# Ledger of designs, part 192: peptides against a protein of PDB entry 5T59

Target 1, 112 residues: chain A of PDB entry 5T59
Amino acid sequence: TTPTMQSTSLLTEHLGYPPISLVDDIINAVNEIMYKCTNAMEKYLMQRNIIGKKDFSDEIKIGTAKLESLLENSVDKNFDKLELYVLRNILSIPSDLLEENRFRLLHHEKLV
Target 2, 90 residues: chain B of PDB entry 5T59
Amino acid sequence: EHIRFQRLVQVCNKALEESIRKLQSWEKIHECFPNYGQTREGIENLTVCQQQVIKLWSNLSRVEFDAIFHERSIEEKLNQLDDLINKARS

## One batch from the design tools (peptide; made by RFdiffusion4, then SolubleMPNN)

Design b2_p29_1_s3 (from b2_p29_1, 12 letters changed)
Fold by OpenDDE base, seed 2:
Structure b2_p29_1_s3 (fold): chain B 112 residues (1-112), chain C 90 residues (1-90), chain A 29 residues (1-29)
Amino acid sequence: as target 1 above (112 residues)
Amino acid sequence: as target 2 above (90 residues)
Amino acid sequence: DEFEKEWKEMDELLEKEKEKLEERRKKRK
């Protein structure tokens, strides 16, 4: 079930923030981590760029860029799935509770 | 009884695991460094690099995600949500 | 298991929500 405006509002009230904000935090964090990882890779290999009489600096730069792209694509796909999963299955209100009579229970519990 | 936070941790781990899967492939790593990886020293460097990156990925994600979960009080909020749902269905 | 089934179900949703997800990605960047 796709999240509705009602569920979003109720969850926002419950959480103190919109459900999507948590997802954004997670995805922003992993993106930062991703680039830290690729940067670390490049730096590590660039410190070891000369083997024998050959300088592999160009190959290292190209190779790490390729790996970065590969990781970026995978991160995008899997964390898009995460977003969908979280909003659908975790930060969601069952349909049977998305009725006016059931909303009172949620509000009542907050006030008590 | 409380299931949502467990699912959150599970899906985060799944996404992280699937994201790094290709970097766990030595073949994929080697393909990016075809000439560098033909040298003994290059292979050694790539091996260490691969291992360190995977560790860095895991460690940083754990620390950052735990921080997010704490700042958002998500475990408590999800447990409360479970309780509210269960109560409403009783 | 149940989680893996639910996780795989997201593959279909990815295709349906592709445009929306791409737009959200652009906003985060």
Scores: peptide ipSAE 0.757, ipTM 0.960, DockQ to the pose 0.949
Fold by OpenDDE base, seed 5:
Structure b2_p29_1_s3 (fold): chain B 112 residues (1-112), chain C 90 residues (1-90), chain A 29 residues (1-29)
Amino acid sequence: as target 1 above (112 residues)
Amino acid sequence: as target 2 above (90 residues)
Amino acid sequence: DEFEKEWKEMDELLEKEKEKLEERRKKRK
């Protein structure tokens, strides 16, 4: 079940920020890390681009780009799944808490 | 009684592990460097590179995710959410 | 286990929400 507007509002109040913001932080972080990793890989290999009398610079650049694409696709898929999981199973409010009486409980706790 | 934060950590780890899985494949790495990987030195360099990248991936993600969790106070908030749910069901 | 089951369920949701997730990705970039 997709999160409702009501649950989003309640969670936003509870968290102090929208649930999606946490997900965005996580995904933005991993994307940054991903490119740091691929950059490090390219630099490492480019410092070792000549073996014997052969220069492998072009192959290294192409190969690193391929790996970057591979990693990027995997990150996108798995962290899309993460987004769905977090919003559905972690940052979610059970239906019984969405009732009026339970809604008041959430507000009450906020005021205390 | 508190389960949501544990699940958050778990799903983060799962996503990270699944994302890096293909880079853990030597065959996949070698395919990207077909001629470079035909040399002894090339193989050695690729091996070290692969290991270092995986370590970098793990270390950076740990540091950054912990920072995010701290800045967002997510453990406390999720524990509170668990408590609220449990209280409501009592 | 329970988590793995839940994680696998996301595969189905991923397919259903593919377009929405792509749009979200564009917004983050």
Scores: peptide ipSAE 0.758, ipTM 0.961, DockQ to the pose 0.958
Fold by OpenDDE base, seed 1:
Structure b2_p29_1_s3 (fold): chain B 112 residues (1-112), chain C 90 residues (1-90), chain A 29 residues (1-29)
Amino acid sequence: as target 1 above (112 residues)
Amino acid sequence: as target 2 above (90 residues)
Amino acid sequence: DEFEKEWKEMDELLEKEKEKLEERRKKRK
């Protein structure tokens, strides 16, 4: 089940921020890490671009770009799944507690 | 009792592990550097590079995710959420 | 295990929410 507006509001009140904000932090962080990793890889290999009398700079640049693309695709897929999982299974309120009676109880407990 | 934060850590680790899995494949690495990887020295460099990248990935993600979890007080909030739900059902 | 099952279930949801997720990705960039 997809999160409802009601659950989002309740969770926002509980967390002090919208649930999606946590997901955004996580994904933004991993994206930054991803590019740091690929940059480090390129730098490392470019410092070792000559073997014998052959310069492999072009191959290194192309190869690193390919690996970056590969990693990007994998990150996008898996962290999209993470987003769905977090919002559905972790930052969620059971449907039975979203009913009016249970909703009031939950809200009351939070305010105590 | 408290399960949500554990699940959060678990799913984060899963996503990280699955994301880096292809880079852990030597074959995939080698395919990107077909001629460079045909040299002994190239293989050595790629091997070290692969290991370092994986370590960097793991270390940076651990540090950053822990920081996020702390800044968002997510463990406490998720534990409270578990408690609220359990109490409501009792 | 249970987690792996839940994780795999996201594959179907991922396909359904593909466009929405892409839009979200654009907003973060």
Scores: peptide ipSAE 0.757, ipTM 0.961, DockQ to the pose 0.954
Fold by OpenDDE base, seed 3:
Structure b2_p29_1_s3 (fold): chain B 112 residues (1-112), chain C 90 residues (1-90), chain A 29 residues (1-29)
Amino acid sequence: as target 1 above (112 residues)
Amino acid sequence: as target 2 above (90 residues)
Amino acid sequence: DEFEKEWKEMDELLEKEKEKLEERRKKRK
């Protein structure tokens, strides 16, 4: 099941931040890393663009762009799955804790 | 038992591993550089580049994710969540 | 095995939440 508003509120109180914020941090980080990797690849190959008398600069640019696209698509898919997994299976509150009495218990434990 | 943080680490690793899997394919790399990869030097450069990218991917992700986990105190918070759930079920 | 099963189950959810996830991706960029 998808997270409820109540679950999100309780988790936000517990964490000190919304659960989605953690996911955003993770995905933002990996996106930055992804582009650092592709940029590093392009720079490395562009420093080695001439072999013999042939200049492969155009092919390197096109090829690196293709790899970037490939990586981007894979990152998007897998980290979308990660988002769903984290919110559903990790940062989730069982239904028994969403009951009124259990809600009070959570607040009590936090205050003590 | 504390299980949620372990699952977080596991799913992060899984997503990272699956994301980089296609770049681990030499065939995928080579097909992007069809003429460059027909030269000896080109093959050598692509080989080194592939290895370096994979290492960079792994190293940067480890450092950044650990920093995020620390800044968000997520291990402690998830352990506490496990404890609360277990206590409520007792 | 259990994790892999749970991971694969996300494929179905991924398809259902595709538009929402795409929107969120755009916001993060």
Scores: peptide ipSAE 0.758, ipTM 0.961, DockQ to the pose 0.935

Design b2_p29_1_s4 (from b2_p29_1, 13 letters changed)
Fold by OpenDDE base, seed 1:
Structure b2_p29_1_s4 (fold): chain B 112 residues (1-112), chain C 90 residues (1-90), chain A 29 residues (1-29)
Amino acid sequence: as target 1 above (112 residues)
Amino acid sequence: as target 2 above (90 residues)
Amino acid sequence: SEFDKEWEEMDKLLEERKEELEERRKKRK
């Protein structure tokens, strides 16, 4: 199920930040790492671009770009799934505890 | 009792592993460098490059994710959440 | 495993909320 505003509010109070902020941190980090990896790959190969008197610079640039795109697509998919998973299964409050009476108890316990 | 943080680590690892899967395929790597990869030296370079990228991916992600988890105090918060929920159900 | 099953279940949600996730991605970039 999709997180409710109520659960988001409670979790924000508990965490000290909105649950989505954690997800954003994770995804932003992996995106940065992704481009560092592809950049490193390109740099490594470009330093080794000449073999047998042939210059493979153009092929290397195109090839690394293709790999970057491939990685981007995979990262987007899998970390979108991660977002969904985290918000649904980890940073979530069971629905039964969001009922009026149970909600009060949970809130009270947090404040104690 | 405490399960949420374990799941967080697990799902992060899963996403990272699945994301890098294509780069772990030699065939996929080679396809991007069809002529370069037809040379002995090119194959050697691509092999080393592939290994280094995968290691870099793993190392950087570990460092950054651990930093995030620490900064957000997420293990403690998730454990507390588990405890609150379990207590409410007891 | 149970986790693997839960992970695969996200594929359905991913499809259902594709547009929303794309918009969120744009905001981060």
Scores: peptide ipSAE 0.743, ipTM 0.960, DockQ to the pose 0.946
Fold by OpenDDE base, seed 5:
Structure b2_p29_1_s4 (fold): chain B 112 residues (1-112), chain C 90 residues (1-90), chain A 29 residues (1-29)
Amino acid sequence: as target 1 above (112 residues)
Amino acid sequence: as target 2 above (90 residues)
Amino acid sequence: SEFDKEWEEMDKLLEERKEELEERRKKRK
């Protein structure tokens, strides 16, 4: 199930930031890395675009664009799954801790 | 006892591995460069490029994710969360 | 493994939450 507002609030208090912020950091980072990788690939091949008497620049540009799209789609899918997993299984509070007496425990531990 | 941070590292690695899987396929790479890949030099260049990209992907991800985890103090926070949960269940 | 099982369960959630996740992605970009 989806995280509750109560869970999000408690975790935000505990972490010092909303749980989704961590996910955003991770995904933003991997997106940046992704484009660095594809850019590096294009540059590397474009420096080697001529084989014999044939110029493969156009093919390289199209090919690297295809690979970029392929990687982008894969990143989107897998890190969407990561988001779901993190919020459900890692940054989550079990139901037994979502009781009134357990809330006090969380607050108490924070103050101590 | 402390399991959440381990899970975080695990799921990050899983997502990274699954994301790069198609680029690890030579067939997928070659399909994008059908004529370039029919030349000896082209094959060599693509091979090196593939290896370098995969390495770059892995290295940059490690560095950046570790930085994020540090800045967010996530290991400590997740360990504390585990402790709180265990304490509540005791 | 237990993790693999949990990871595979996300496939169902991914499909169910597809539109929401797409909107989230737009916000980040």
Scores: peptide ipSAE 0.743, ipTM 0.960, DockQ to the pose 0.951
Fold by OpenDDE base, seed 3:
Structure b2_p29_1_s4 (fold): chain B 112 residues (1-112), chain C 90 residues (1-90), chain A 29 residues (1-29)
Amino acid sequence: as target 1 above (112 residues)
Amino acid sequence: as target 2 above (90 residues)
Amino acid sequence: SEFDKEWEEMDKLLEERKEELEERRKKRK
């Protein structure tokens, strides 16, 4: 199920930020890490591009680009799943707490 | 019972593990460097590179995710959410 | 495990919301 506006508002109040912000932080971080990893790989191999007087620079560039694409596709898929999972199963409010009486209780507990 | 933060950690680990899984395949690494990987020295370099990338992936993700969780106080907030839900259901 | 089942259930939802997620990805990048 997709989060409702009400649940988003309540969670935002509780967290101090919108639930999606946490997801964005996580995904932004992993994307940065991903490119750091692929960059490190390319640099490492480019420092070792000559073997037996043969220059493998072009092959290294192409190969690392392929691996980057592979990793990028995997990251996109799995962290899209993470987003869906977090918003549905972790940062969610059960329907019984969305009722008027329960809502008031939630606010009361937060303020006291 | 507190369960949400545990699930958050679990799903983060799962996503990280599944994302890096293909790079853990030597065959997939090697096929990207068909000529380079035919040399002894090339194989050695690719082996070290693969290991270093996986370590870097794991280390950076741990540090960054922990920082995010701390900055967002997510463990405390999720525990509080669990408590509120449990209390409301009692 | 129960988690693994829940994780796999996201595959269907992922496919259904693929375009939306792609748009969000573009915004983050």
Scores: peptide ipSAE 0.743, ipTM 0.960, DockQ to the pose 0.926
Fold by OpenDDE base, seed 4:
Structure b2_p29_1_s4 (fold): chain B 112 residues (1-112), chain C 90 residues (1-90), chain A 29 residues (1-29)
Amino acid sequence: as target 1 above (112 residues)
Amino acid sequence: as target 2 above (90 residues)
Amino acid sequence: SEFDKEWEEMDKLLEERKEELEERRKKRK
């Protein structure tokens, strides 16, 4: 099920930050890593762009771009799934705890 | 008893593994460099490059995700959440 | 495994919330 506003508020209080912030940190990190990887790949190959008498610079640039695109699409898909999974299955409060008396438990534990 | 943090690590690894899967395919790498990969040196360079990228992907992800988890105190918080849930159900 | 099943279930949600996720992606970038 989709996270409710109540669960988000409770989790935010518990975590000290909104649950989505953790997801954002993870995804931002992997995106940065992704581009570091593709950049490293391009640089490595561009330093080895000439084989024999042939210059493969153009092919390397195009090929690396294709791989980057491929990786981007995969990262987007899988980390979108990660976001959904984390918010549904990890940073979630079971429905039985979303009752008034159960809310007090979470608040009470934080105040004590 | 404490399962949420384990799941977090697991799903992070899954997403990372699935994301890099296509780059682990030599065929996918080679098809992006059709002429370059027809040379001996090209194949060698692509092979090394592929391996290095995968290693870089893995290493950087480990370092960065661990840092995030630490900064967010997520293991402790998730364990506490597990405890709260278990306590409420007992 | 149980996790694998849960992971695969996200495929359905992914399709249903595709636009929302795309918008969030734009905000992060």
Scores: peptide ipSAE 0.743, ipTM 0.960, DockQ to the pose 0.945

Design b2_p29_2_s1 (from b2_p29_2, 13 letters changed)
Fold by OpenDDE base, seed 5:
Structure b2_p29_2_s1 (fold): chain B 112 residues (1-112), chain C 90 residues (1-90), chain A 29 residues (1-29)
Amino acid sequence: as target 1 above (112 residues)
Amino acid sequence: as target 2 above (90 residues)
Amino acid sequence: ERMEKFKKRREEFREKNKEELLEEVEKEE
């Protein structure tokens, strides 16, 4: 089910915030976590950049960047799916509840 | 009875698990550090790094997502939504 | 910088899927 203005309004009223705000929180969080992870990787390896008198700093930087890109792509892919699923199937109102009589019921329940 | 919050947790976990899967591949990690990974110490460092990152990913995501769910009162709200839907269908 | 790039990617995704799913949602914001 595709979100409609009506459903969004009802859900916003129910939640106290727009449905997309929850998704934003989730996706923002995971992206911040992602970069924390990659930064940690780089720092850890850069502290261990010299082996046998050979400096691997450049390789570490490049390699970490590659892993970051890989993780970015994976995060984007999976959380794009998550966004669609949440908005369609979790934060959604069935069509039968969008009818006039059901709409009134939702408002009534909120007021009581 | 209440299904939406459970689904939310499930899809979040799935997304997190799928996202980190590539970092769980030693081969992919090693490919990013071809010369570094040819040394004994390099392999050891990469191994520890891999484990720590995965752990960090898991721990941070759990803490942050739980915080979000709490701040948004999403379990309660989704349960209420389920109840409303069920009531309307009865 | 990284987060800005992320924000851009997210915007692009939502714009791409606007008609299919997010059109009405975005208007409510």
Scores: peptide ipSAE 0.556, ipTM 0.931, DockQ to the pose 0.112
Fold by OpenDDE base, seed 1:
Structure b2_p29_2_s1 (fold): chain B 112 residues (1-112), chain C 90 residues (1-90), chain A 29 residues (1-29)
Amino acid sequence: as target 1 above (112 residues)
Amino acid sequence: as target 2 above (90 residues)
Amino acid sequence: ERMEKFKKRREEFREKNKEELLEEVEKEE
């Protein structure tokens, strides 16, 4: 079910915020976590960049960048799906409740 | 009776699990560090690093998502939504 | 910089799916 202006308005009134705001919070959080993880990985390895007499700093920087890119692609793919699913199936109003009389019911319940 | 919040948690967990899956592959990790990973110490460091990152991912996501759900009161709101829908259909 | 790149990617995704899902939501915001 595709979100409509009516359903979005009803949900916003019910939630106290637009449905997309929840999705924004979730996706923003995971991206921040992602970069915390990759930064931690780079720092850990850079503290161990010398093995014997060889310095692996350049290889570590390139390698961690590649892993970051891989993680970015995976996060984007999976959370793009999440956004669509949440907005279509979780934060949604069934068609039968979008009728005028049903719309009043939602308002009535909130005021009681 | 209440299904929406459960589904939200499920899809969040699924997205998190699928996102980190590629970093769980030792082969992919090693390919990014071909020379470093040919040394004994390098292999040890990469192994520990991989484990720590996965743990950090899991712990941070749990804490942050729980905080979001609490701040947005989403469990209560979704339960109320389920109740309203069920009442309207009765 | 990383977060800015992320925001750009997110905007591109939403623009691509605007007609299908997000058109009415964007108007409300």
Scores: peptide ipSAE 0.553, ipTM 0.930, DockQ to the pose 0.108
Fold by OpenDDE base, seed 2:
Structure b2_p29_2_s1 (fold): chain B 112 residues (1-112), chain C 90 residues (1-90), chain A 29 residues (1-29)
Amino acid sequence: as target 1 above (112 residues)
Amino acid sequence: as target 2 above (90 residues)
Amino acid sequence: ERMEKFKKRREEFREKNKEELLEEVEKEE
């Protein structure tokens, strides 16, 4: 179900914030976490960049960048799906509740 | 009776799990460090690194998502929404 | 910088799905 202005308004009133704000929080958080993870990985390995007499710093930098890209793509893919799903199926008002009588009921419940 | 918050948690967990799946692959990790991973010490370091990253991912996501859900009072709000819907349909 | 790139990607996604997400995006604006 596609979000509607009516649905968004009702949900915003109910939630106290626009539905998209929750999604923003979630997705922003996971992206920050993602980069924290990749940074930690790089730092950990860079502290262990020399094995024997060989310096693997360049390989570590390239490798961690590749992993970051891989993770980034996966995060984007999965959380893009999440955004659509949440907005359409979780933070949504069923069509039957968008009828005039049901609409009034929701407002009535809010005001009472 | 209350389903929306449960679904939210489920889809969040699924997205998190699916996102980290690639890093759970030792093969993919090793491929990024082909020469480093040919050394015993390198393998050990990569193994620890992989484990730590996965744990960090899990821990941080749990803490942050719980905080978001709390700050947004989303469980309560979604439960109320379910109740309203059920009431309207009864 | 990374987060800025992320924000750009997110914006691109929402622009691509603007029709479906129009009401939500506009509300946030």
Scores: peptide ipSAE 0.549, ipTM 0.931, DockQ to the pose 0.103
Fold by OpenDDE base, seed 3:
Structure b2_p29_2_s1 (fold): chain B 112 residues (1-112), chain C 90 residues (1-90), chain A 29 residues (1-29)
Amino acid sequence: as target 1 above (112 residues)
Amino acid sequence: as target 2 above (90 residues)
Amino acid sequence: ERMEKFKKRREEFREKNKEELLEEVEKEE
């Protein structure tokens, strides 16, 4: 079910925040975590960049950048799906309840 | 029946698991460091690094997502939503 | 810099799926 203005309004009232805000929190968090992970990886390897008197700093930088790109693509793909799923199937009000004005229960319960 | 929060947790976990899957591949890790990974010490460092990154990913995601869910009171809100919907259909 | 790139990618995704997400995204903006 595609989100509607009505459902969004009702859910916002129920949640105390727009549904998209939760998704934003989740996706923002995972992206921050992602870059923390890649930064940690680069730092760890850069502290160990010399082996047998060879300096692998350039290779480490390039390699970690490649891994970061791979992770970015995976995160984007999977959390794009998550965003759509959450907004359509979890943070949603069934259309039949909207059509029959059964959503009044949301207002009634909030007022009581 | 409460179903929405369970689904939220499931899809979050699934997304996290699938996102980190490529980094769990030693082959892919090694390919990014072809010369570094030809040394014994390099292999050891990459192995530890891979393990640490995966652990960091798992730990941080757990902590941060739990915090988000708590701050947003999402379990309670979704349970209430389920209850309201079920009540409306009864 | 990385987060800026992320924001751009996210914006592009939401723009691509604007019809499906429009009502949800616009309320937050």
Scores: peptide ipSAE 0.556, ipTM 0.932, DockQ to the pose 0.106

